# Ledger of designs, part 18: peptides against a protein of PDB entry 5TDY

Target 1, 88 residues: chain A of PDB entry 5TDY
Amino acid sequence: EKKIDGRRKAAVLLVALGPEKAAQVMKHLDEETVEQLVVEIANIGRVTPEEKKQVLEEFLSLAKAKEMISEGGIEYAKKVLEKAFGPE

## One batch from the design tools (peptide; made by RFdiffusion4, then SolubleMPNN)

Design b2_p13_1_s1 (from b2_p13_1 with D1S F2M D8E)
Fold by OpenDDE base, seed 5:
Parts: C-alpha cells; structure tokens; sequence
Structure b2_p13_1_s1 (fold): chain B 88 residues (1-88), chain A 13 residues (1-13)
C-alpha cells in the first residue's frame, strides 16, 4: 500500500463533495490553508482506483474509530463518494 | 461536520 499525502487525501474528498459543499467544509479554515487546498484541488489530476479505494476506506475507518459521525452519516458519505467516482 | 473533521485530521497528519 502506497502512502498518500494528507493534503491530497483532502483534495480527493473535497472534489468528491462538489464545489458548493467543499466551500462549506472549508469556510472556517484560515485563508492560507484554503489557498493550499485549492491548489491541491486544481492540480489533483488523475485519481487512481487504488487512491480512491484507500481514501474511502480510510475515511470510513476514521469516522467509525473515533465515533465522529452517526451510522447514517457514514452511509451518506459512502454514497457521496461512490456517486462521485462511479464505476471503473 | 464529518467531512470537516476528517479534512482537518488529514491536514494535521
């Protein structure tokens, strides 16, 4: 398994959410941090199937392990990512 | 907020 940079992980998720929701997620961040994330999003390029799988699984794993969201929220997040990436 | 928390976690790592 190849290690993915944290900024790239964030970019992958934010792209999957779409521009409106991504903006909402970033609304409380410092301007400098937003700039960095926007650069990552703009230069995301091709997201490999391996990356997509890694990011999705890690996201769900973190959410469950730290009890960050309800089960319904986890299911919603999974559906959002599945719709964004689509079948290969 | 789940997305916000995970994004922040990624940036702290």
Amino acid sequence: as target 1 above (88 residues)
Amino acid sequence: SMFEKVVEAYLKA
Scores: peptide ipSAE 0.640, ipTM 0.933, DockQ to the pose 0.114
Fold by OpenDDE base, seed 4:
Structure b2_p13_1_s1 (fold): chain B 88 residues (1-88), chain A 13 residues (1-13)
Amino acid sequence: as target 1 above (88 residues)
Amino acid sequence: SMFEKVVEAYLKA
């Protein structure tokens, strides 16, 4: 299993959310950080199934650890992200 | 939002 760069993980997630939602997520970030993320998104290229899996699993882990959403919300978020990544 | 927090966590790692 390859370790994914944090900026790339962010880019993968933001692309999955779509440009409108991604913009909303980045609204509070400083200009330099936004520019860096935009560059990562622009150069994302192909996202492997392994990368998608890793991003999803880490997202769910973080969401649980930080109690950001209820248990029902965790399952819902899982389905949303899996759908966003698209079928293969 | 949870997405904002996760993105920030990614950037710290």
Scores: peptide ipSAE 0.690, ipTM 0.944, DockQ to the pose 0.116
Fold by OpenDDE base, seed 3:
Structure b2_p13_1_s1 (fold): chain B 88 residues (1-88), chain A 13 residues (1-13)
Amino acid sequence: as target 1 above (88 residues)
Amino acid sequence: SMFEKVVEAYLKA
C-alpha cells in the first residue's frame, strides 16, 4: 500500500471530524503545529478510498494497542469515522 | 482525547 505521511493522515482525520471537532482536537497543540495542520487541511484536495481506509485502520489499531477505549467504544468510533468519511 | 493522541502519533512519525 502507498505510504501516507503523518501530516496528510492528520488532515484527513480532522476534515472528517468537521471544523468544530477538529478545533477541539488541536486546542492543546502549539501554534506552529496548528498552522501547519490548517495548511494541510486547506490543501487536502481529493481523499482517495485507499487513504480513508488506511486512516481508519491505523486509528483503530492505535486505539486497540494503547487501550484508549473499551471494545464497545472502538466499535462506536469505527461507526463514527465511517459516517464522517461518508459513502463512496 | 483519543483523537488528539492519534493526531499526535501521526505527527510524531
Scores: peptide ipSAE 0.692, ipTM 0.944, DockQ to the pose 0.116
Fold by OpenDDE base, seed 1:
Structure b2_p13_1_s1 (fold): chain B 88 residues (1-88), chain A 13 residues (1-13)
Amino acid sequence: as target 1 above (88 residues)
Amino acid sequence: SMFEKVVEAYLKA
C-alpha cells in the first residue's frame, strides 16, 4: 500500500463530489488552504484505482471511528462514493 | 458535514 499525501486524498474526494459540493465543503477553510486544494485539484491528473480504493476505505474508516455516520448509512455512502469516482 | 470533517482530517495529518 502506497501512502497518499493528505492534500492529494482531499483533492480526490473533492473532485468526486463535484464542484458545487466541493465548494460547500471548502467554504469554512482558510484562504491558503483553499488555494492549496485548488492547485491539487487542478493538477489531479489520473486518479488510479488504487487511490480511489484507499480514499474510499479511509473515508469509511474515519466516518465510523468518529461516528459521523450511522451504521445504516455506511453502505449507502460507500455506493455513492464508488459511483462518484466513476466506473472503470 | 462528514465530508468537511474528513477533509480536515486529511489535511491535519
Scores: peptide ipSAE 0.689, ipTM 0.943, DockQ to the pose 0.116

Design b2_p13_1_s2 (from b2_p13_1 with D1S F2M)
Fold by OpenDDE base, seed 3:
Structure b2_p13_1_s2 (fold): chain B 88 residues (1-88), chain A 13 residues (1-13)
Amino acid sequence: as target 1 above (88 residues)
Amino acid sequence: SMFEKVVDAYLKA
């Protein structure tokens, strides 16, 4: 599959979360990193179905590998992110 | 948070 830049993946996820949630997530980052991500978000342009799929799959993989949430939580997160990306 | 950790992972890649 096509390799996606890490900053691009972050931008895709943050846009899907919406501006309020995205801002909350970025609060722990340093100012320079936030500025860089905001630029990426502003220039996100078209997000392909392939990019959305890769971001979602990697998110779920990371969440499960690090045992961040239960299995039920993983399924719920999957539905939330799928809805956030919008129907296609 | 969950999303913070994932974003951090993306930025490290």
Scores: peptide ipSAE 0.717, ipTM 0.949, DockQ to the pose 0.116
Fold by OpenDDE base, seed 4:
Structure b2_p13_1_s2 (fold): chain B 88 residues (1-88), chain A 13 residues (1-13)
Amino acid sequence: as target 1 above (88 residues)
Amino acid sequence: SMFEKVVDAYLKA
């Protein structure tokens, strides 16, 4: 399993959310950080199935650990994100 | 939001 750096993981997730939602998510970040993420998004290239899987699993793990999502919502969130990664 | 917190976690790693 290849380790994905944090900036790339963020870029993968943000691309999956779409440009409008991604912009909303990044509003709380400082200007320099936003610029860095935009560059990562612009140069994201091809996202492998393994990368998608790793990002999804880590997202769910973090969301659960930080109690950001109810137990009943975890499976639903998984389905939503899987669909977000699907369209190409 | 949930996504903001996750992005922050990614950037902190």
Scores: peptide ipSAE 0.716, ipTM 0.949, DockQ to the pose 0.116
Fold by OpenDDE base, seed 2:
Structure b2_p13_1_s2 (fold): chain B 88 residues (1-88), chain A 13 residues (1-13)
Amino acid sequence: as target 1 above (88 residues)
Amino acid sequence: SMFEKVVDAYLKA
């Protein structure tokens, strides 16, 4: 398994959410952090199937571990992200 | 939000 840095993970997730939702998520971040993420998004290039899988799995793991949402909400989020990533 | 928290976690680690 290839290790993905945090900024790359965030960029992959934000791109999957789409520009509108990505902008909403980044509103709480400071200016410097937003600039860094925008650079990562602009240079995201090709996201491999392995990266997509890793980001999705880690997202779900974090959501469960931190009890951010119910099981039903996790399943919904999973479907949304899987659809956003597209077929391989 | 959930996505904000996850992004924060990514950036913190």
Scores: peptide ipSAE 0.710, ipTM 0.948, DockQ to the pose 0.115
Fold by OpenDDE base, seed 5:
Structure b2_p13_1_s2 (fold): chain B 88 residues (1-88), chain A 13 residues (1-13)
Amino acid sequence: as target 1 above (88 residues)
Amino acid sequence: SMFEKVVDAYLKA
């Protein structure tokens, strides 16, 4: 699995979501961030199926984790601790 | 990261 930088991942995700969803998302970002994203999207070039899959899987994982935290995050916190200090 | 910002924005939308 090849590492993709955060700017590239953001552009791939927004393109994958489609223009309607992407527009809704960008309404919740500051002007400078939007400008940066537009540049990344404009220069996205070729997106491979493997790259798209990788970004979408990471998106789902991260989104679920953040939702879990907003709802209490006990299980997520447990996973963080287990990875940091190992199992009992 | 920019990716995390987009994910956060998605959750708010």
Scores: peptide ipSAE 0.686, ipTM 0.943, DockQ to the pose 0.835

Design b2_p13_1_s3 (from b2_p13_1 with F2M)
Fold by OpenDDE base, seed 3:
Structure b2_p13_1_s3 (fold): chain B 88 residues (1-88), chain A 13 residues (1-13)
Amino acid sequence: as target 1 above (88 residues)
Amino acid sequence: DMFEKVVDAYLKA
């Protein structure tokens, strides 16, 4: 699994959502962030299936954890804890 | 980061 920077992940997610959903999401962002994201989307180039899968999986994990809409919250919490304190 | 901002925005939308 390759590490993707936050700007790239954001652009991949918004492209994956489609223009209508992406526009709705961006209405809840500050103007400067929107401007930056538009540039990232314009220059996104090719998105590999692996990259898209990775971004969507992280998106779902974060969304579920933040809203506690699934029992997967515990697994996410464990992963965060392992990354923070596991490598000792 | 920017990704987390977008996720938060998605949840608010």
Scores: peptide ipSAE 0.693, ipTM 0.948, DockQ to the pose 0.767
Fold by OpenDDE base, seed 5:
Structure b2_p13_1_s3 (fold): chain B 88 residues (1-88), chain A 13 residues (1-13)
Amino acid sequence: as target 1 above (88 residues)
Amino acid sequence: DMFEKVVDAYLKA
């Protein structure tokens, strides 16, 4: 899989959610972050299916973890290993 | 990072 920076991932996710849901999400962010995200979305360009899939999988993994839902999965396992050991 | 901020905001929404 390709490495995607956090700003790019955020923009991809918000575009994937659609404008209504993206707006709802952004209401819970500070003004500075909103301004940054708007710029990222405006300059998102082309989103590949692979990139979208990767972002949504990571989103699902993080959302479940933050909601204290213990379901496991490859993406969660990858993040655990990354946090524990970093690159080798 | 910014992605995690958005995920947190999503969970609040």
Scores: peptide ipSAE 0.697, ipTM 0.948, DockQ to the pose 0.785
Fold by OpenDDE base, seed 2:
Structure b2_p13_1_s3 (fold): chain B 88 residues (1-88), chain A 13 residues (1-13)
Amino acid sequence: as target 1 above (88 residues)
Amino acid sequence: DMFEKVVDAYLKA
């Protein structure tokens, strides 16, 4: 696993989220950070599958650590199943 | 860092 700096990780995450979600996220950032992120996204180049996987895993880890999302369990599994196969 | 800022922003969105 290769080390990725914070700026690149941020850009990779935003690109992975897609333009609409990325825009929503950026609305909650200060102007200076937005400008920096735009530059990073513009210069992101190629994102390897390994980078994307690594960034998304770290994203989920951080979000869970901040206790803003569940660590998993039955409720999460239920949500996943509902999305995959529809509600029972 | 910038990544943490983006994660925090995501959680606010």
Scores: peptide ipSAE 0.707, ipTM 0.949, DockQ to the pose 0.733
Fold by OpenDDE base, seed 4:
Structure b2_p13_1_s3 (fold): chain B 88 residues (1-88), chain A 13 residues (1-13)
Amino acid sequence: as target 1 above (88 residues)
Amino acid sequence: DMFEKVVDAYLKA
């Protein structure tokens, strides 16, 4: 599998979340970082099935490792993100 | 939140 850089992964996730949630998530970042992410989002182009898979899998891995949500929450998040990525 | 933490992790990598 091809390694995706962190900024690209963030852009893919933020686009999947939608503009309102993405904006809320980025509020804690400094202005320069937000500008960089906005550029990545603007130039995201086509997101491949492999990229979607990698972002989803890494998201779930991080969520579990950092105990950010319950097991039920992990399953819910998986379904939300899979739906957000859309059918293929 | 969860998404903020994940984005932060991505930006560190």
Scores: peptide ipSAE 0.727, ipTM 0.953, DockQ to the pose 0.116

Design b2_p13_1_s4 (from b2_p13_1 with F2M D8E)
Fold by OpenDDE base, seed 2:
Structure b2_p13_1_s4 (fold): chain B 88 residues (1-88), chain A 13 residues (1-13)
Amino acid sequence: as target 1 above (88 residues)
Amino acid sequence: DMFEKVVEAYLKA
């Protein structure tokens, strides 16, 4: 596992989320941070599968650590399923 | 850091 800079991790995550979701996230950030992220995204270059995997895993870990997602993962899994295949 | 900020923003969105 390779060390990834925080700015790059942020860019990788936003790109992985897609443009619409990324835009929604950025609406909750201050102007300075948004400007920095736009630059990082513009200069992201190639993202390896390993990088993407690492960032997404760390994302989940952080979100759970903030107790915003149940450690059991069922509720999060449900939300993922709903977004992937539509509400059922 | 910036990554943490983005994660927090995601949770608010």
Scores: peptide ipSAE 0.690, ipTM 0.947, DockQ to the pose 0.744
Fold by OpenDDE base, seed 5:
Structure b2_p13_1_s4 (fold): chain B 88 residues (1-88), chain A 13 residues (1-13)
Amino acid sequence: as target 1 above (88 residues)
Amino acid sequence: DMFEKVVEAYLKA
């Protein structure tokens, strides 16, 4: 697994969502962020299947985590602790 | 980061 920067991941996700859904998402961002994202999308170049898979998996994980946080977040908290500190 | 911001925006949309 290769490390991808946040800007690249954002562009990959928005391209994967398609222009209509991407536009809907951008309506909830400030103007400066939108401009930055448009530049990243314009310069995205080639997206590998591995990169797309990695981004979508992280997207799903983050979306579920935020949903859990709004509902108590116990399960998310456990995962965070396990990844941060590992076994005793 | 920018990715997290986009995910949060997605959840609001």
Scores: peptide ipSAE 0.696, ipTM 0.947, DockQ to the pose 0.834
Fold by OpenDDE base, seed 1:
Structure b2_p13_1_s4 (fold): chain B 88 residues (1-88), chain A 13 residues (1-13)
Amino acid sequence: as target 1 above (88 residues)
Amino acid sequence: DMFEKVVEAYLKA
């Protein structure tokens, strides 16, 4: 397992969410953080299947650990994110 | 929302 930089993980997720939702997610972040994320998104290049898998798995892990999602919503979230990443 | 919190978690790591 290759460790992914946090900014890279965020960029991967934000791209998967699409520009409108990504903008919404970043609205409360400070200007410098947004600039950093925009740079990461602009330079995202190819997102490997391994990266997509790692981001998805960590997302679900965090969501569960922080009780941000109910048990009934876990599988739904998984399907949505897998679809959002799109085919390679 | 979930995505906001997860992004913040990524950035804090």
Scores: peptide ipSAE 0.708, ipTM 0.948, DockQ to the pose 0.117
Fold by OpenDDE base, seed 4:
Structure b2_p13_1_s4 (fold): chain B 88 residues (1-88), chain A 13 residues (1-13)
Amino acid sequence: as target 1 above (88 residues)
Amino acid sequence: DMFEKVVEAYLKA
C-alpha cells in the first residue's frame, strides 16, 4: 500500500469530522500548524477508497494502542467514521 | 479527545 503523508491523513480525518468538530480539534494547536492544516484541507481534492481505508485503520490502531477509548467505543467509532466517509 | 490525539500523532510522523 502507498504511504500517506501525515498532514494529508489529518486533512482527510478533519474533513470527515465536519467543520464544527474540526475547528474544535484544532483549537489548541499553534497558529502556524492550523494554517498548514487548512491548506491541506483546501487542497484535499479526491480522496481514494484506499486512502479512506488506510486512515480509518490507522485511526483505530492508534485509538487502541493509546487507550483513548474502551473496546466497545472502538466499534462505535468505526461505525461513525465509516458513515462519515460515505459510499463510493 | 481521541481525535485531537490522533491528529497530533499524524503531525508527529
Scores: peptide ipSAE 0.709, ipTM 0.948, DockQ to the pose 0.116

Design b2_p13_2_s1 (from b2_p13_2 with T2I V10Y)
Fold by OpenDDE base, seed 4:
Structure b2_p13_2_s1 (fold): chain B 88 residues (1-88), chain A 13 residues (1-13)
Amino acid sequence: as target 1 above (88 residues)
Amino acid sequence: SIFEKVVDAYLKA
């Protein structure tokens, strides 16, 4: 798994969401952040299937963790394993 | 991070 720049990850996610959903998301961001993201999106170039998959998986992990009032992908992964196999 | 900001914004949208 290759390390992806955080700004790049954000751009990949927004492009993957499509213009309508991306616009809705950016309405909840400060102007400076929006400007930064616009630059990243404009220069996103080619998005590989590998990095898209990686970004979306991290997105889902973080989103689910936050909705469960927990933080980080590791916590989400632990909850999945705990529910599947129980505590050791 | 900016990525986490986007995720947070997504949850609010």
Scores: peptide ipSAE 0.699, ipTM 0.946, DockQ to the pose 0.793
Fold by OpenDDE base, seed 3:
Structure b2_p13_2_s1 (fold): chain B 88 residues (1-88), chain A 13 residues (1-13)
Amino acid sequence: as target 1 above (88 residues)
Amino acid sequence: SIFEKVVDAYLKA
């Protein structure tokens, strides 16, 4: 898999969440971080499906490690990805 | 890690 810049990964995730959820997330970040993320989002350009999938998978992995947000591991990740990209 | 910060923020939200 292609390595993605950390700042870009964060921007991709926030864009994937949508503006309302992204705004709620940003309320829990320091002001400097928010400003950095807004700039990254503004300049994100095109997000490829592969890039989005990679970021979402890493997000799910980290979130699962930090807090159990759903039952199952692979099954949960599969369901989330199916909702994001449709059944394959 | 800014990405990890976003994940942590997500979990708090």
Scores: peptide ipSAE 0.710, ipTM 0.948, DockQ to the pose 0.709
Fold by OpenDDE base, seed 5:
Structure b2_p13_2_s1 (fold): chain B 88 residues (1-88), chain A 13 residues (1-13)
Amino acid sequence: as target 1 above (88 residues)
Amino acid sequence: SIFEKVVDAYLKA
């Protein structure tokens, strides 16, 4: 498993969420952070299925740890990945 | 981290 840059992980997640959800998320961030994320999204380039899978899985793990979402996991991550970017 | 900030923002949205 390749280590992914934190800023890139954030960009991959926001792209995976789609523009509407991403916008809702960024409304809860400070202006400077938003600007940084916009730059990362603009320069996201090619994203591999493996990279997307890693990001989504980590997202689910963190969200679960904070006890703010229902049960998910690898299967859920795969569904999100497929809907946003297509299957592996 | 910025990734964690995005996750936290998601949970607030």
Scores: peptide ipSAE 0.710, ipTM 0.947, DockQ to the pose 0.687
Fold by OpenDDE base, seed 1:
Structure b2_p13_2_s1 (fold): chain B 88 residues (1-88), chain A 13 residues (1-13)
Amino acid sequence: as target 1 above (88 residues)
Amino acid sequence: SIFEKVVDAYLKA
């Protein structure tokens, strides 16, 4: 499986969500991040089915981990917890 | 990462 650039992954996800939901998401982002994403979306070109699938799978994994509603992504959740409450 | 920021934003939305 080919590694996808992080900014491209974000753009692919937002495009996959559709303009309405993407806008809702962007309302919770800082201005600089929004600007970066707009550029990526504008230049996204064609999104392959493989890219879309890969991005959505990673999205689902991360989302589940952060919500602690699935075993998928538990290690990521642990890392987040360590970063947030572990020693500085 | 920017991707994780988007995921976090999604969860907040």
Scores: peptide ipSAE 0.705, ipTM 0.947, DockQ to the pose 0.805

Design b2_p13_2_s2 (from b2_p13_2 with T2M V10I)
Fold by OpenDDE base, seed 3:
Structure b2_p13_2_s2 (fold): chain B 88 residues (1-88), chain A 13 residues (1-13)
Amino acid sequence: as target 1 above (88 residues)
Amino acid sequence: SMFEKVVDAILKA
């Protein structure tokens, strides 16, 4: 399994959501983080099926581990990503 | 982690 750095994973996830949903998500981030993400997105190039699979799996793992996030929030995120990547 | 920040933001959106 090829390792993907955190910046790349973040960019892959946002691009997969599409520009409108990505913009909505970035409203919840600080300005510096947004600027860094825009750079990563601009240089993303091709995203392989393997990268998409790895990013989605790690997302689901992290989301389920977050106790402070409501169940509704997790379910919403899962549905959005299922539409973007397809069901896992 | 930038990835973890994005995950958290998605869950809040």
Scores: peptide ipSAE 0.689, ipTM 0.944, DockQ to the pose 0.789
Fold by OpenDDE base, seed 1:
Structure b2_p13_2_s2 (fold): chain B 88 residues (1-88), chain A 13 residues (1-13)
Amino acid sequence: as target 1 above (88 residues)
Amino acid sequence: SMFEKVVDAILKA
């Protein structure tokens, strides 16, 4: 399993959410972070299935650790993100 | 990390 750069992981996740949701998310970030993310997204290129899997798994892990959503909510989020990533 | 910041933002959005 290859380690993915944190900036790239962030870009992959935001792209998967779609432009509308990504925009809403970035409202919660500082300007400098947003600018950096825009650059990463612009240069995202091809995202491999392995990267998608790793990003999703780490997202769910962090979300669960923060206990921001119920267990059922995490499962729901997983399904949504899996669909958002789409087929290869 | 940037990823953690984004995850946190997602959970707050």
Scores: peptide ipSAE 0.684, ipTM 0.944, DockQ to the pose 0.744
Fold by OpenDDE base, seed 4:
Structure b2_p13_2_s2 (fold): chain B 88 residues (1-88), chain A 13 residues (1-13)
Amino acid sequence: as target 1 above (88 residues)
Amino acid sequence: SMFEKVVDAILKA
């Protein structure tokens, strides 16, 4: 397993959400962070299936750890993201 | 990390 930079992981996740949802998410971030993310997204290049898997797994892990959503919410999010990471 | 910030934002969106 290759370690992925945090910035890249963030970019991969946002791209997977799609432009509309990603925009809504970024409204909750400070301006500097948004600018940095835009740069990372612009330079994302090709994302491997392995990277997608790692990012998704870490997302779910962190989401559960924060306990900010119900277990059902996590399961729903998993399904949505699995579809989002589908064919280009 | 930037990733954690994004995850937090997603959960709040």
Scores: peptide ipSAE 0.685, ipTM 0.944, DockQ to the pose 0.759
Fold by OpenDDE base, seed 5:
Structure b2_p13_2_s2 (fold): chain B 88 residues (1-88), chain A 13 residues (1-13)
Amino acid sequence: as target 1 above (88 residues)
Amino acid sequence: SMFEKVVDAILKA
């Protein structure tokens, strides 16, 4: 497994959500973080299937570890993200 | 990290 920079992982995840959902998410971030993320998103370039898979798995792992949502909520989020990433 | 911040934001959105 190839290590991915945390900033890149963040950009990949937001881009996968699409512009409308990404905008809603960024409303919960501070101004400095948003500015940094916009730069990363603008320079995201090609995202490999391996990166998408890794980012999704890390998202689910972290979400479970934080215990911020119900089990059903995590499963729903997984399905939404899988649809967003699309098949390749 | 930036990734953790975004994950947290997603869960709150």
Scores: peptide ipSAE 0.688, ipTM 0.944, DockQ to the pose 0.739

Design b2_p13_2_s3 (from b2_p13_2 with T2L V10Y)
Fold by OpenDDE base, seed 4:
Structure b2_p13_2_s3 (fold): chain B 88 residues (1-88), chain A 13 residues (1-13)
Amino acid sequence: as target 1 above (88 residues)
Amino acid sequence: SLFEKVVDAYLKA
């Protein structure tokens, strides 16, 4: 598994969601963040199937972990982040 | 990260 930085992952995810859903997501972000995302999307270039799969899997895991945190699932969230970014 | 911000925004959308 190749390491992908957060900027690249964000662009891959938004492109995968499609323009309508991506737009809905970006409505919940500040202007500066939106501008950063636009730059990343504009320069996304080629997205490999492996890269897309990796990003979507991390997205699902992180989203589920965050939902669990709201219900006290902080341990699962920690595991997800450690697997994604490594321990400090 | 930017990715994490997008995920957070997704959960709010």
Scores: peptide ipSAE 0.676, ipTM 0.942, DockQ to the pose 0.805
Fold by OpenDDE base, seed 5:
Structure b2_p13_2_s3 (fold): chain B 88 residues (1-88), chain A 13 residues (1-13)
Amino acid sequence: as target 1 above (88 residues)
Amino acid sequence: SLFEKVVDAYLKA
Protein backbone atom coordinates (compact mmCIF):
# COMPACT_ATOMS: atom_id res chain seq x y z
CA GLU B 1 0.00 0.00 0.00
CA LYS B 2 1.43 3.33 -1.11
CA LYS B 3 1.20 6.33 1.20
CA ILE B 4 -0.90 9.20 -0.15
CA ASP B 5 -0.46 12.73 1.19
CA GLY B 6 -3.38 14.57 2.75
CA ARG B 7 -3.69 17.02 -0.12
CA ARG B 8 -4.16 14.32 -2.73
CA LYS B 9 -6.48 12.30 -0.50
CA ALA B 10 -8.70 15.36 -0.13
CA ALA B 11 -8.94 15.82 -3.89
CA VAL B 12 -9.65 12.14 -4.50
CA LEU B 13 -12.39 12.14 -1.87
CA LEU B 14 -14.09 15.26 -3.25
CA VAL B 15 -14.06 13.84 -6.76
CA ALA B 16 -15.48 10.58 -5.44
CA LEU B 17 -18.32 12.42 -3.69
CA GLY B 18 -19.42 14.10 -6.91
CA PRO B 19 -19.97 17.80 -7.63
CA GLU B 20 -23.15 18.29 -5.59
CA LYS B 21 -21.87 16.66 -2.41
CA ALA B 22 -18.44 18.20 -2.86
CA ALA B 23 -20.03 21.64 -3.09
CA GLN B 24 -22.00 21.05 0.10
CA VAL B 25 -18.82 20.04 1.87
CA MET B 26 -16.85 23.05 0.68
CA LYS B 27 -19.53 25.42 1.99
CA HIS B 28 -18.25 24.50 5.44
CA LEU B 29 -14.64 25.45 4.67
CA ASP B 30 -12.88 28.81 4.67
CA GLU B 31 -11.99 30.57 1.43
CA GLU B 32 -8.29 29.75 1.60
CA THR B 33 -8.94 26.05 2.16
CA VAL B 34 -11.42 25.95 -0.73
CA GLU B 35 -8.84 27.57 -2.99
CA GLN B 36 -6.26 24.96 -2.02
CA LEU B 37 -8.72 22.15 -2.71
CA VAL B 38 -9.67 23.54 -6.12
CA VAL B 39 -6.00 23.57 -7.09
CA GLU B 40 -5.56 19.98 -5.93
CA ILE B 41 -8.65 18.85 -7.84
CA ALA B 42 -7.51 20.68 -10.97
CA ASN B 43 -4.18 18.85 -10.80
CA ILE B 44 -5.50 15.46 -9.70
CA GLY B 45 -4.42 13.79 -12.94
CA ARG B 46 -4.52 10.00 -13.04
CA VAL B 47 -6.27 8.32 -10.10
CA THR B 48 -6.00 4.55 -9.75
CA PRO B 49 -8.80 2.32 -8.47
CA GLU B 50 -6.45 1.25 -5.71
CA GLU B 51 -5.89 4.72 -4.31
CA LYS B 52 -9.59 5.53 -4.70
CA LYS B 53 -10.43 2.50 -2.58
CA GLN B 54 -7.70 3.38 -0.11
CA VAL B 55 -9.02 6.92 0.31
CA LEU B 56 -12.62 5.77 0.72
CA GLU B 57 -11.62 3.21 3.33
CA GLU B 58 -9.70 5.81 5.29
CA PHE B 59 -12.61 8.23 4.95
CA LEU B 60 -15.04 5.71 6.42
CA SER B 61 -12.62 4.75 9.18
CA LEU B 62 -12.05 8.36 10.19
CA ALA B 63 -15.75 9.23 10.02
CA LYS B 64 -16.62 6.21 12.16
CA ALA B 65 -13.98 7.18 14.69
CA LYS B 66 -15.71 10.54 15.01
CA GLU B 67 -19.01 8.67 15.51
CA MET B 68 -20.89 10.83 13.01
CA ILE B 69 -22.05 8.23 10.49
CA SER B 70 -23.90 4.92 10.48
CA GLU B 71 -22.09 1.60 10.33
CA GLY B 72 -19.99 1.14 7.22
CA GLY B 73 -16.87 -0.66 6.14
CA ILE B 74 -15.15 -2.19 3.19
CA GLU B 75 -18.46 -3.22 1.64
CA TYR B 76 -19.84 0.30 1.96
CA ALA B 77 -16.64 1.76 0.55
CA LYS B 78 -16.90 -0.55 -2.43
CA LYS B 79 -20.46 0.61 -3.08
CA VAL B 80 -19.37 4.25 -3.02
CA LEU B 81 -16.48 3.45 -5.32
CA GLU B 82 -18.76 1.67 -7.76
CA LYS B 83 -21.28 4.52 -7.85
CA ALA B 84 -18.60 7.13 -8.47
CA PHE B 85 -16.10 5.34 -10.69
CA GLY B 86 -17.54 1.97 -11.65
CA PRO B 87 -16.71 -1.54 -10.43
CA GLU B 88 -13.24 -3.03 -10.44
CA SER A 1 -4.32 17.92 6.71
CA LEU A 2 -6.62 18.90 3.86
CA PHE A 3 -8.06 15.40 3.95
CA GLU A 4 -9.00 15.68 7.60
CA LYS A 5 -10.53 19.11 6.98
CA VAL A 6 -12.67 17.70 4.18
CA VAL A 7 -13.83 14.82 6.36
CA ASP A 8 -14.76 17.19 9.18
CA ALA A 9 -16.62 19.43 6.74
CA TYR A 10 -18.45 16.43 5.34
CA LEU A 11 -19.70 15.50 8.79
CA LYS A 12 -20.99 19.04 9.30
CA ALA A 13 -22.78 19.18 5.95
Scores: peptide ipSAE 0.681, ipTM 0.942, DockQ to the pose 0.716
Fold by OpenDDE base, seed 1:
Structure b2_p13_2_s3 (fold): chain B 88 residues (1-88), chain A 13 residues (1-13)
Amino acid sequence: as target 1 above (88 residues)
Amino acid sequence: SLFEKVVDAYLKA
């Protein structure tokens, strides 16, 4: 799969969430971050199904890990899920 | 990253 930078992933996620949910999320961010995200969203262009799938999968993985142990990190999230639900 | 910030914000919302 193609690597997507964090800026693009953020925009893809927010667009995927829809305007209402995206707005709720952005209420918890500082002004500078919001401005950055708005720029990324404005310039998102076309989102491929592959990008959307990849971003959402990474989002779910990261969110689940954070909820479980209050720790971030994509790689860590992957390890957590693999250990919990992967092949024994 | 911006992505991780958004995820954190999502969890707070």
Scores: peptide ipSAE 0.680, ipTM 0.943, DockQ to the pose 0.805
Fold by OpenDDE base, seed 3:
Structure b2_p13_2_s3 (fold): chain B 88 residues (1-88), chain A 13 residues (1-13)
Amino acid sequence: as target 1 above (88 residues)
Amino acid sequence: SLFEKVVDAYLKA
């Protein structure tokens, strides 16, 4: 797997969540962090399917490690991707 | 990292 910059991973995740959910997430971050994220999102450019998948899988892994969730893994990631970008 | 911060924020939201 290609290593993705942490800043870019954050942007990819937020874009995948959609503007409404992304906004809700940002309410739990300090203003400086929010500004950084907005810049990253604005400059996200093209996101490959592989990149999106990688980011979502890492997200799920971290989420499970920090807090057990009802859904996770590749199947959950697929559902998220489908809702955010449509079936591919 | 910025990514880790977003994940933590997500879990709080």
Scores: peptide ipSAE 0.685, ipTM 0.943, DockQ to the pose 0.681

